# Ledger of designs, part 75: peptides against a protein of PDB entry 2AUS

Target 1, 323 residues: chain A of PDB entry 2AUS
Amino acid sequence: ADIKREVIVKDDKAETNPKWGFPPDKRPIELHIQYGVINLDKPPGPTSHEVVAWIKRILNLEKAGHGGTLDPKVSGVLPVALERATRVVQALLPAGKEYVALMHLHGDVPEDKIRAVMKEFEGEIIQRPPLRSAVKRRLRTRKVYYIEILEIDGRDVLFRVGVEAGTYIRSLIHHIGLALGVGAHMAELRRTRSGPFKEDETLVTLHDLVDYYHFWKEDGIEEYIRKAIQPMEKAVEHLPKIWIKDSAVAAVAHGANLTVPGIVKLNAGIKKGDLVAIMTLKDELVALGKAMMSTQEMIERSKGIAVDVEKVFMPRDWYPKLW

## One batch from the design tools (peptide; aimed at target 1 L206)

Design b2_p30_1_s4 (made by RFdiffusion4, then SolubleMPNN; from b2_p30_1, 14 letters changed)
Fold by OpenDDE base, seed 1:
Structure b2_p30_1_s4 (fold): chain B 323 residues (1-323), chain A 30 residues (1-30)
Amino acid sequence: as target 1 above (323 residues)
Amino acid sequence: AMEAERAEHAAIVAEVDARVAAYAAELAAA
């Protein structure tokens, strides 16, 4: 998520009208909620679906969705997208995850051997999905980006792990236990990161959300509920971005594909087939789509479809129709 | 209306707490 992407400017003279749209930090509270994402601290016990249902009841919402299932027993970072932002969760499904895990070993192993073997699990690993997964039970490769051992107490190993989306930590721990020769199981698991969402000042409980709702509705204090809800643009911070002209915004908001003449600036390193965020010059999310060109092709070409628009978020009336 | 909403929110909090407690009890019995 912290990848500083280079920004290439294609049109340095492009201006934006300050009267059009609603920048993330300038939305009225009701509109902020309609385009919001909660960084929820999920407790252990409930399903991710039960938690989403409670949030909908608390905030009187018609729609909400989560940024990737946590098991009932797993606590921590669960991004929940609200109302018109509900489908922004598709940007979070492929995003990297971080966990803190407690592994219990089934025998005594010297600390130096634990450290050496766990380091060998950094990189590409082969996993089979668990029986309960809707994913086809074929062997697949997944990336372990890093393993950081936090504490070793006899047979208990506390560690931080960064992983590719859909890596099974329980399966990782099982294979570490086999490699150590004694076996192991996952005692505890907490998710500490889901793409741009992490353990920080934006992390809130269901109890916090109830309290903050009452401060808003009964006391007229919107500050707490406003801070508890992130703008939907937060959920796409990890994606490559393309910024478009004001004259292109309404067409994309109507579901038209983005053409090369509409591009003002873009991130470096976009490849054909990448998921990209289409942004206004005020950093408002217009749509998500599939890149049909690389960054280099979008710079060099004067025409053609740059992005196949898959999901529009911006209302059709925020920007005028200029075609 | 505000009293009814407060009562609904209290019921939601109670549902959450009961679900968390039930899981903690399951772990303690294992």
Scores: peptide ipSAE 0.622, ipTM 0.949, DockQ to the pose 0.731
OpenDDE base, seeds 2, 3, 4, 5: peptide ipSAE 0.614, 0.613, 0.622, 0.619; ipTM 0.948, 0.947, 0.949, 0.948

Design b2_p30_2 (made by RFdiffusion4)
Pose (drawn by RFdiffusion4):
Structure b2_p30_2 (pose): chain A 309 residues (1-127, 142-323), chain P 30 residues (1-30)
Amino acid sequence: ADIKREVIVKDDKAETNPKWGFPPDKRPIELHIQYGVINLDKPPGPTSHEVVAWIKRILNLEKAGHGGTLDPKVSGVLPVALERATRVVQALLPAGKEYVALMHLHGDVPEDKIRAVMKEFEGEIIQRKVYYIEILEIDGRDVLFRVGVEAGTYIRSLIHHIGLALGVGAHMAELRRTRSGPFKEDETLVTLHDLVDYYHFWKEDGIEEYIRKAIQPMEKAVEHLPKIWIKDSAVAAVAHGANLTVPGIVKLNAGIKKGDLVAIMTLKDELVALGKAMMSTQEMIERSKGIAVDVEKVFMPRDWYPKLW
Amino acid sequence: DEAAEYREELEERNEELAEEAEEVKEELEE
């Protein structure tokens, strides 16, 4: 997921006018929230659905959604997209996820076999692909390990299968997500408590600094997604519902294949929309016309890059 | 030793998060 993609510039002269849109990190606080995402450290106990409901109440929001469900007893990274950026969590499906898990073996098994069996579970699994498994600690029947997986991978099922492969059986004592695409345990990971307090600092004390840092621009959700940057003049057509045509492309990531989910970006690096690539990177470079991206969701409002009549 | 300390930190962190979530839930009921 976190492979740095090469950028290929097709139009080296394209410039963006600062009058239109906003750099993603410089939106007025209300717009920042309308198009924001929270990197929330979900506490154990509530369902993911319940956590989103609490967030909507705390921030007095109309809409919100999470990216990748965590079960009630699971803690950790839970990206919560807000308001107009609610559907941006779609961008996380192609990106992977990472967990730290505690596995309790129902029988005694030599560490040698435990490490050997765990390693064999990398690759593919049926319940999804397991990118990596790193054992952190093996204390008796308790195994602490870090695992990277494809989205939708049920870790409980993975541990159960490891238990079967060992014949002694296994139980998942606890689970914490440490990564969900570009969201990880860094300075942007906030708790519900921080969110409530920072909201009070803003609405009661008039200080926007803290609630601002607790909410990330929606562009954060597409950090690991292949991107196509388009001209200012092309942004309006897309923002108004048209698919993206090749003439509007300024630069793009290498490795884009037909059918890939892509992010259409302005030259300010703002998210315009999510869509499916109808052409490859090379075809987008060589061709002068045709539909480059079948737009599935538009995020940018029509007002930022307006059509003038 | 470092892995054991990390495991203890994860358990303490989960307890802190649960206590804070309980306080937020009580404030939301009001």

Design b2_p30_2_s1 (made by RFdiffusion4, then SolubleMPNN; from b2_p30_2, 13 letters changed)
Fold by OpenDDE base, seed 3:
Structure b2_p30_2_s1 (fold): chain B 323 residues (1-323), chain A 30 residues (1-30)
Amino acid sequence: as target 1 above (323 residues)
Amino acid sequence: SEARRFREELRERNAKLEEEAAEVEKLLAE
């Protein structure tokens, strides 16, 4: 999520009409909710699906979805996409996750050995999903992006870990314990990040949502509920972006593939097959799609399909049909 | 230790979140 991507400009003269669309900061409250994502502090106890069901009831919503399951016993960052933004979870599900974990060792191990062994678990690991997972219990490779040991206190090891989606920290800790020769278990776990969502001022509780919705509906105060809900564009911050001409927006909003002439600017490093966000010049999310070209091909070519549009988010009427 | 502090703070935070979640669940059952 924090990878600053270079922006390559193809058309430096491209302007946008300020009367078209609804930039994330200018959406009426109802529209903001319809295109919203909550950075929920998921409580321990309920499942990720239960808390999504509760949010739907609290906010009187028809649809919602979460950006990646947390274990019922685990608290922390759970992005919940609302209503028309629900499908933005497709950008969040594959996104990296960060946790802070407390590992308890079942024997004494020298600190230098702990550090050395844990460093060996950075990179690719083989995991077996737990019995209670909806995932078939086949061995699979997962990436551990980083392990940061925060403290070693005897048999207690506090660490931050960045992992590929669907990495089981409990299994990681078990394998670390085996590699140390003494065994280990997960004593505590919190999810501190899910893609672009982290522990920050945007993190809200279920109780906050109840109160903030009440303040809006009963007292006419929208400020709190507005602040509690992030624009759906937040959920795609970690993706490579392609910004398009105003004249291309309506076509993409109707489900047409993005062609090269529609591109104003784009991130460097897009590869064929990457999930990309198609944006307006006002940083509104139009659609998600699969890149059919690299960044370089999108720069060099004058024509062709740049993005196969998979999921449209923008309403068809926000921009005029110019074809 | 940071490990102990983390455990304590997390347990306190989790207890509060769990209590608040139970209140929300109750409210939604009415």
Scores: peptide ipSAE 0.612, ipTM 0.955, DockQ to the pose 0.756
OpenDDE base, seeds 1, 2, 4, 5: peptide ipSAE 0.605, 0.602, 0.601, 0.607; ipTM 0.954, 0.953, 0.952, 0.954

Design b2_p30_2_s2 (made by RFdiffusion4, then SolubleMPNN; from b2_p30_2, 15 letters changed)
Fold by OpenDDE base, seed 3:
Structure b2_p30_2_s2 (fold): chain B 323 residues (1-323), chain A 30 residues (1-30)
Amino acid sequence: as target 1 above (323 residues)
Amino acid sequence: SEARAFREALARRNEELRRQAKEVEELLKK
C-alpha cells in the first residue's frame, strides 16, 4: 500500500553537509550499480534464481538477490538487488504482491454470485502451500488485501489481486472455484507489483540489460544502464523511515544501534518490532533495523536504543566519524 | 473482451520475453 506515512520532525534545525555521502541521484555509475535494484520483467521459463544468475553474468557482478520468488512459468515484476544492495531484498520479501490473473470457471455462474463470492475472499484466507514449494506444507493464514474484478466474460474472470507475500494465487483460484460450486483453474497469471516495484517505465528486460551494458562499456553511454537500475532506496520506500543526524551516520554505518538523540525526523505509526529504514537527511539508506521503540517513544524519550541495526548498507567512509 | 485482450497481450509479452531470454542464455554460453 502506497500509504503516505506522516513525517514527524523532531529536530527542525538539523542540517546536512552536502559534501558527505552519495545521494541516490548523484552516485557515479559504478557506485549506482553497486547500490542498485533492477525492476526486472522476469521471463516465463527460467526460475527466479536462474535470471538472477544471468543478471550477474550480464553486468559482471559478484552478488545479486531477488525480492521474492516468482513461479518459473509466470512473468512480471521481479526486483533484483545488486552487489552491496543484495541484502535489501529482506525489505522486499515480506512486501505485498499484486497480480493480474485470469480464472477459468468449470461451469456457468451468475455474475452477481461471482462478485459476491470473490468479495468474501478479501481478508484472511487459509492456504496450504503447493507440493512443489520448499515451504513446509502446513496450513497457514494469508491476507488478500483486495480483489478487483476487471471483467467477467462468461466463464473467464479477469481480476487484479493484492496479496500478502507467499500467497498462492493458484490456490486462491482453486478455493474460489470450490466456493462457486463449479470449480476453477488459473488460466493466466502475471505479477504486476512487488512492494514498491510495479509495471512502469523502470521495468526492464534481460535483453535491455545486455544492450544497455553494451552501450556503456563499448560506446561510453551510461544513460541507459543508469536508468535501468534503480537506487537501493527504492526498495525501502514502503518501509517506515527514520532520518538521522550527520553525526549519527558513521556510527550506524559501523554497526552501532541507532539511539534516540540521533533522530531528526521519523514516520508516524512505527511500532516496536517493525522493520524500519534508517536514512540520512539526503535520503540515503544507511541501514535496516528493528524498531525497539514506537514513534511516540522515539519522540518523548531523550535516550535509549531506537533501532536495533540488523543490516548496514552504507560504506563506513561516506560520512566522517563525529564521535 | 478485456479478458481476451489480457490473454493475448500476455501471450505476446511472454513470447517476446521467452525469445529474449533464450537469446540472452545463448549469449552467456559463449
Scores: peptide ipSAE 0.563, ipTM 0.945, DockQ to the pose 0.769
OpenDDE base, seeds 1, 2, 4, 5: peptide ipSAE 0.554, 0.545, 0.551, 0.554; ipTM 0.943, 0.940, 0.942, 0.942

Design b2_p30_2_s3 (made by RFdiffusion4, then SolubleMPNN; from b2_p30_2, 13 letters changed)
Fold by OpenDDE base, seed 1:
Structure b2_p30_2_s3 (fold): chain B 323 residues (1-323), chain A 30 residues (1-30)
Amino acid sequence: as target 1 above (323 residues)
Amino acid sequence: SEARRRREELRERNRRLEEEAAKVKALLEK
């Protein structure tokens, strides 16, 4: 479920100047690309890094980064952040993931037993990272949010699974197979969601990107490439947000921490230590930072550092210095 | 079954994506 966050208004009289900034829907195509994220349908075969390198060549880009590695054989949703938006991937790495997996059982198991055992894997599981992972091989707990069995065909089990970031579906299937007593392996895997990015009309292939870039450069048709690239603000939709005064934007864009007087409105349920998105009143991403206060503290206090600003995205000149 | 259809759709999608990726790779290597 998309986390619907309540919005608490702290200053109901705060207005925004329509002449300042570049709202996501008002960016020229070049600027849109500079602050873009592609919802890529990653093919099976190449690594996530190879695919990012190909996108950079296709779109003539200097920088790009992906919102969470897919194994070479795994297809599906790979967010690719472009140019000035490249660092927004830090918001996507900790985001939940969804997959469709095909599990093959190594023996015959009654369907009712398969369903019962798979349901027991909803919740907390213990995983060991693969040997080839850059992560130290420490046992760690991961959350399985849900398992939806789509089909059981003899020894083949097709299922949808929602998981915490860095859950290994291959390891999950191995443990399910052990619990069933017959063993199992992962036959197929596709990622269907990465945070706010899912299988929808925004999902594009590498071939689509080639064609759409050609239509823009050779035929002057911007529509296709514009639709193929999402604004960077899409990559932070799942984060708690803090909206700030126009007078605070330039300071934050220069790397100053957000203080409580700069807040106009904010989401409920922010905790100290949470990753938050600092937004303008036009829903432009200014920066990512660490909350230094809860939502309640940001409402009750008149002063203090609300957010430790970690990554600035907005150019320094989009809003005037009003200090 | 709707689920067999989804499995077949997944396989066919992966096949198409792999073929398209090979074409894109070949285009970029020229």
Scores: peptide ipSAE 0.289, ipTM 0.835, DockQ to the pose 0.948
OpenDDE base, seeds 2, 3, 4, 5: peptide ipSAE 0.256, 0.272, 0.283, 0.267; ipTM 0.814, 0.824, 0.830, 0.822

Design b2_p30_2_s4 (made by RFdiffusion4, then SolubleMPNN; from b2_p30_2, 12 letters changed)
Fold by OpenDDE base, seed 3:
Order: structure tokens, then sequence, then C-alpha cells
Structure b2_p30_2_s4 (fold): chain B 323 residues (1-323), chain A 30 residues (1-30)
């Protein structure tokens, strides 16, 4: 998520009308909620679905969805997309996750061996989903992006781990324990990141949401609930972006594919088939789509379909039809 | 140790979060 992508400018003279759209920082509170994502500190106990149901009741919402299941017993970062932003979870579900885990070894192992074996688990690993998972219990490959050992205290190993979506840390720890020859189990686990969402000042509890909603509805104080909800654009920060002309926004908002002439600037390194975010020049999310060209093709070509638009978020009336 | 501190802090945080979640649940069931 934190990789700064180079921005290539195609049209350095492109301007945006300040009267069009609703930039993330200028949305009225009701509109902000409609296009919001909560960085929830999920409590241990309830399922991710139960917590989403509670948020819908707390905030009087019709729709919400989460950015990737967290185990009922595990706390930490759970992005919850609201109302018109609900479908942005499609950008979050495949996003990498980070955890801090405490592994307990069932025997004594030299620290050098622990470090060496854990390093071997960086990269591709084979996992079997747990019985309680809706996923078929077939062996599957998952990527471990990194393992950072924070401390080794006898049989207790504290580590940070970045993983592909749907990697089971409990299974990883079990396999590490087998490779060490002594066995191991997961003693503690917290999710510290889900794509662009992390443990920071934006992390809120269910209790915070109750209080902040009350302050807004009963006392007319919107500042707390405004801060508790992130703009949906936060949920796509990890994606490659394409910024489009004001004249192209309404067409894309109506579900038209993005053509090359509409592009003002774009991130480097887009490949054909990548999920991309289509943005206005005010950094408003218009749509998600599949890249039909590479970055290089989008630069070199004068015409053609750049992005197959899959999910429109922006209302059709935020920008005028200029066709 | 950092491992012990993490365990203790996480347990305390989880206990608080669980208690608050039960209060929220009880509020929503009224």
Amino acid sequence: as target 1 above (323 residues)
Amino acid sequence: SAAREFREELRARNERLRAEAEEVKALLEK
C-alpha cells in the first residue's frame, strides 16, 4: 500500500472546474457518510459480519460491507465500507494484510535456527484452509510478503507478518512449528493493516461510533462522526490510479469505458488486467475498472479503451455531460 | 520483554474492546 507510484502526466494544461463534484474534504456530512469507510478496531468475539450488522444499526444504514474477514477471536483493523461506498470492498478484499503475532514453540530451539526457518517462509507457502472457512479445503498457494521477527524470548516469538489476502496465520505458525521440529501454536494475533488502512488516528471502536452518532443526531455536532469516517478514496490508495479530464467524468459515471483521450495523468507500472481506480483531478473516485492497456500503451496511443469500467461510484450528476 | 508487553497490552485492549462491544450489543437490543 505504501509504495509511492510514479505519476506520468499526459496533459499538463488540464484544469478542473472547482464548482463540479464533491472532493473528499468538501462533502456535506450526509454525503460523506454515503461515501465513507470506517477504519474499525474490530473487537474479539463477534464475527466480521455481526460487527458490520451492528454498524448498520448504529449509523442507520441500509448497506455496508467489510474489506476482508477477520477471525471472530482476533481484534484489529477491519475496514467497513458504507452505503454507496459498499462496493469499494472489492479493492480491499484482495489487498495485503499485516498482523503482529505471538508464536509459542512447544520445545526449545536455538534462535539462529528460528530466524533461519522463519526466513524460509517468506515467499510462496502452501496452506489448507481451516474447517470453519467457507473456502473449499483444498491446498492453495499464498504469498508471505515479509516476516519481521520483533523478539525471540525463549519459546515465544513475536513477529510482524505481511501476507496475501486469505493467508491463515494460524496455519503459517503451525507449519513453522513443524519445520522447527518441535511444533508451535498461535498464542496471540492482531491485524495491524488491511491494505491502506492501519493502526493510526483514524482507528475507531464500536463505542466511538455510538457516541459520535449521538453527538451528531442529538447535539448537532458533526465533527466527531466526520473524523470517524474516512472518504471512500482512502480505500483505493493502494491501487494504481488514472486521473481523467472533467469532460470524461460524466461519461465514466454513466458506465462508459475510459478511452485514452480522457487521461490527464496516470501511475507508472499499470499492466493489462490490473484493477485501477479512475479519479478526477480533485482526487474523487469515479470508478474501478480493469486496465485494457499498460501505462506505456496509454501514453503512446491516441485512442482506444484504456479501462473497462466495472464499478461506478460517482453519481451521474456531479459533473456535467459534455458530450 | 516485547513479547510479554505485546501479550499484556493486547489482552487489556481485547478485554476493553469486548466489554464495549457487549455494551453496544445490549444497547442495540433495547
Scores: peptide ipSAE 0.596, ipTM 0.953, DockQ to the pose 0.760
OpenDDE base, seeds 1, 2, 4, 5: peptide ipSAE 0.586, 0.577, 0.581, 0.589; ipTM 0.951, 0.948, 0.949, 0.951

Design b2_p30_3 (made by RFdiffusion4)
Pose (drawn by RFdiffusion4):
Structure b2_p30_3 (pose): chain A 309 residues (1-127, 142-323), chain P 30 residues (1-30)
Amino acid sequence: ADIKREVIVKDDKAETNPKWGFPPDKRPIELHIQYGVINLDKPPGPTSHEVVAWIKRILNLEKAGHGGTLDPKVSGVLPVALERATRVVQALLPAGKEYVALMHLHGDVPEDKIRAVMKEFEGEIIQRKVYYIEILEIDGRDVLFRVGVEAGTYIRSLIHHIGLALGVGAHMAELRRTRSGPFKEDETLVTLHDLVDYYHFWKEDGIEEYIRKAIQPMEKAVEHLPKIWIKDSAVAAVAHGANLTVPGIVKLNAGIKKGDLVAIMTLKDELVALGKAMMSTQEMIERSKGIAVDVEKVFMPRDWYPKLW
Amino acid sequence: SEFEEEQEERDEKIEKEKEELEEYIEEKTE
């Protein structure tokens, strides 16, 4: 997921006018929240659905959604997209996820076999692909390990299968998600308590600084997604519901294949929309016309890059 | 077993912390 993509510039002269839109990290606080995402450290106990409901109540929001469900007892990274950026969590499906898990073996197994068996579970699995498994600690029947997986991978099922392969059986004692696409345990990971307090600092004390840092621009959700940057003049057509045509492309990531989920970005690096690539990168460079992206969801409001009559 | 007892205690602790958090959020959002 976190492979740095090469950027290919097709129109080296394209410029963006500051009058239109906003750099993503410079939105007025209200707009920042309307188009924001929270990198939330979900506490054990509530369902993911319940956590989102609490966040909607805390931030007095109309809409919100999480990216990748965590079960009630699971803690960790839970991206919660807000308001107009609610659907941006779609961008996380192609990005992977990482967990730290505690596995309790129902029988004694030599460490040698445990490490050997765990390793064999990398690759593909049926319940999804397991990118990597790293054993952190093996203390008796307790195995602490870090695992990277494709989205929708049920870790409980993975541990159960490891138990079968060992014949002794296995139980997942606890699970914490450490990564969900570009969201990880860094300075942007906030708790529900921080969110309530920072909201009070803003609405009661008039200080926007803390609630601002607790909420990330929605562009964060697409950091690991292939991108196509378009001219200012092309943003309006897309923002108004048209698919993206090739003439509007300024630069794009290498490796884009037909059918790939892509992010359409302005030259300010703001998220305009998510869509499916109808052409490859090379076809987008060589061709002068045609639909480059079948737009599935538009995020940018019509007001930022307006059509003038 | 000792492990099952530890897991029951962990579940009770998590439920208690969830109830305290829910009360906290209700109070702060009134």

Design b2_p30_3_s1 (made by RFdiffusion4, then SolubleMPNN; from b2_p30_3, 15 letters changed)
Fold by OpenDDE base, seed 2:
Structure b2_p30_3_s1 (fold): chain B 323 residues (1-323), chain A 30 residues (1-30)
Amino acid sequence: as target 1 above (323 residues)
Amino acid sequence: SAFERELREREERIRRERERLKAEIEERTK
């Protein structure tokens, strides 16, 4: 997710009107909430849906959605998109995840063997979704990007693991235990990353949200709740971006596909079929869509549909109709 | 005043709702 993508400029003379739109850092608090995402520290015990219901109750919201289910017993990073930003979770569902896991071995294994075998689980693994998953139970490949052993204490192995979306850490630990010959189970699991959301200063608890909302509504102090909510643009930081002209923004906000003449700059390495974020020159999220061209085609062509617009986020009135 | 009573009753309702919500979260957290 932290890969700095090269930015290719198509129109170096394109300017943006400072009077149009609402840049992420300039939204009034009510609008900031309407287009917000919380980096929630989910406690162990509740379901992710129960936590979303509590956030809606705490913040007096009509709609919210989470960026990828955590099991009841799993704690840590749960992005929760609010109100008008609710649909931005579609960008987070396919995003990579990081976990810290405690694996308990069912027998004694030398530390050198533990380290050697766990390293073999880096790369492509075959998994079957658990019975309790709403996902079709078929064998599928998943990537383990890295395994970092943090601590080994006898039969307890604490490790960090970066994985492709929909990798089951419980199943990974089970297979590691089989490969070690003694068996293993997942004792504890915490998610430390979900795409661009990680354990940092933006991570907040449900209790923090209760108090911060109170400080805003009853004491008139918006600072805490403002810091507790990230702009929806945070939820697309890991996606390739296309920045568009002010004259193209209103059309895209009305659900029109992005055409090549509307592009000011774009990330390198976009492929046909990629999920892309359409941005204003003020880094406001207009829409998510499917790339219909590569980056190279978007540079070389003078016309055509660059992005099939799937989900509009920006209100239709933030930018004037210039068509 | 009637207004001061209504204000205090509102504040007390909000406090109780907040405390109830915190307690509900704590009960489910394991």
Scores: peptide ipSAE 0.427, ipTM 0.869, DockQ to the pose 0.023
OpenDDE base, seeds 1, 3, 4, 5: peptide ipSAE 0.387, 0.425, 0.412, 0.412; ipTM 0.851, 0.867, 0.865, 0.861

Design b2_p30_3_s2 (made by RFdiffusion4, then SolubleMPNN; from b2_p30_3, 15 letters changed)
Fold by OpenDDE base, seed 2:
Structure b2_p30_3_s2 (fold): chain B 323 residues (1-323), chain A 30 residues (1-30)
Amino acid sequence: as target 1 above (323 residues)
Amino acid sequence: SAFEEELERREAERRRAREELRAYIEERTA
């Protein structure tokens, strides 16, 4: 969800040196790629791993990772984090997902009954992971945030569904079909959203990537490949953020925990245990970590560990060591 | 069933599209 988070300023006098770091909009193209995430339109057919391998081949990359598996037959939004940004997928894995699904019913059902029954599947559902899933086959609750029926054509039901990460749409459709009394299966599935990544102007195909990389390498035109790759900071837009002093950046980039004196501003509603993004005052991602304090504790306290730093992204040399 | 035939047709189309895409990538990344 595009949760607009309130920003609480702790230090209104904190300035940032414009000479330090590389803001997302000011990265040279090579550096932009090294800290990039592609909003890929995954075609139907290939596995998410095959697609990641192809992106690595197309862009001549050593490392890449995806923000949550799509089944081979499923198309649409697959965030692919590149090179030094590869580990940012950790922020995307737990993010909500949206799909457009085509459900085919195995019998005739009145439209009013279809609408009524599908509405009952909004909220908490119980799912069992399929045998083929790498996920342990434990019964688990999942949230269905919304179901929006787009079209009903006889036995075909086109719908949009927003779900908690790791909700199986195939299983949802199976249960809807059982509740309707006729049975159903998933005919088509497209992922239209993965956290902050959606179907928008940033969505690109594998063909686009091939062509845009060629335009850069052979013709010297970087604009296309630059637009096709989002900064890694896009992959953390949905997380609560903590902005830190320039003097704290290098320490955090070396893997030091964030202490309360380093905080300039922060989002409201951070709880102890939340995954948070540590940002510079130029909106550069320094690290991901676990909040050790609430927002309120980070405001009220003068000292202590605010964030346990789990994953550093920023290079150690972008900001000077001031310790 | 007509549905199984349609599903098989769509699966065959997806297999073809996958092979075409693979060939396209292989040709341009050689």
Scores: peptide ipSAE 0.241, ipTM 0.734, DockQ to the pose 0.897
OpenDDE base, seeds 1, 3, 4, 5: peptide ipSAE 0.119, 0.146, 0.233, 0.269; ipTM 0.570, 0.712, 0.769, 0.752; seed 5 fails the geometry check

Design b2_p30_4_s2 (made by RFdiffusion4, then SolubleMPNN; its pose is not in this set)
Fold by OpenDDE base, seed 2:
Structure b2_p30_4_s2 (fold): chain B 323 residues (1-323), chain A 30 residues (1-30)
Amino acid sequence: as target 1 above (323 residues)
Amino acid sequence: SREEEERRRRREEEERRRREEEREERLRTV
């Protein structure tokens, strides 16, 4: 999510009408909630689905979805997309994750050996999904981006780990324990990051949401619930973006594919087949889609389908039909 | 009454602050 992507401008003269759309910072509170994502601190105990059901009850919502399951015993960052934003979770499922884990060793190991062996688990690892996973138990590679040892206290190893989506930290710890020759188990696990969502000022509890909803509904104070809910655009910050002309927005909002003439600016490094976010010039999410061209092809070509539009988020009436 | 609502609000703000402090303590220890 921290990958800074270069922005290539294709049309430097393209302007946007300030009267059209609803920029993320200018949505009325009801509309902000309809297009919101909560950076939830999931408590240990409940399932991610139970927590989503609680949020729906607390905020009086028809639908919500989470950006990647946390096990019942696992706490921390659970993005919960609300109402019209519910489908944005598809952008978060493939996103990298960070965890802080407590590993308990089943024997004494010198710290230098712990540090050396844990460093060997950076990079590609072979994993098999646990029996309880709905995922087919096929052997697969996963990337460990980094391992940072925070503390070693005898047999207890506290570490931060950045991983590819669907890496099982419990299995990683088991394999580290085998490599150390003593065995190990996961004592504690907290998720500290899910793509663009991290432990910061935007992280809120279920209790915070109860209090903030009451402050809004009973006291008329919307500030707290507004801050507790991120715009859905936050959930696509880690994706490559394509910004489009005002004249293309309504067509894409109706489910039309994005054509090359509609592009104003785009991120570098888009490949054919990448998931991309289609944005307005006001940084509003119009749709998610599959890139049908590279960044280079989108610059060089005068025509053709640039993005196959898969999921529309923007209402059809925010921008006028200009075709 | 407006005074009961303001007392409720202050109690909720104090309880919130206490939960934030307990959260910050937990975030320092995890």
Scores: peptide ipSAE 0.025, ipTM 0.504, DockQ to the pose 0.043
OpenDDE base, seeds 1, 3, 4, 5: peptide ipSAE 0.005, 0.022, 0.011, 0.016; ipTM 0.285, 0.548, 0.280, 0.478

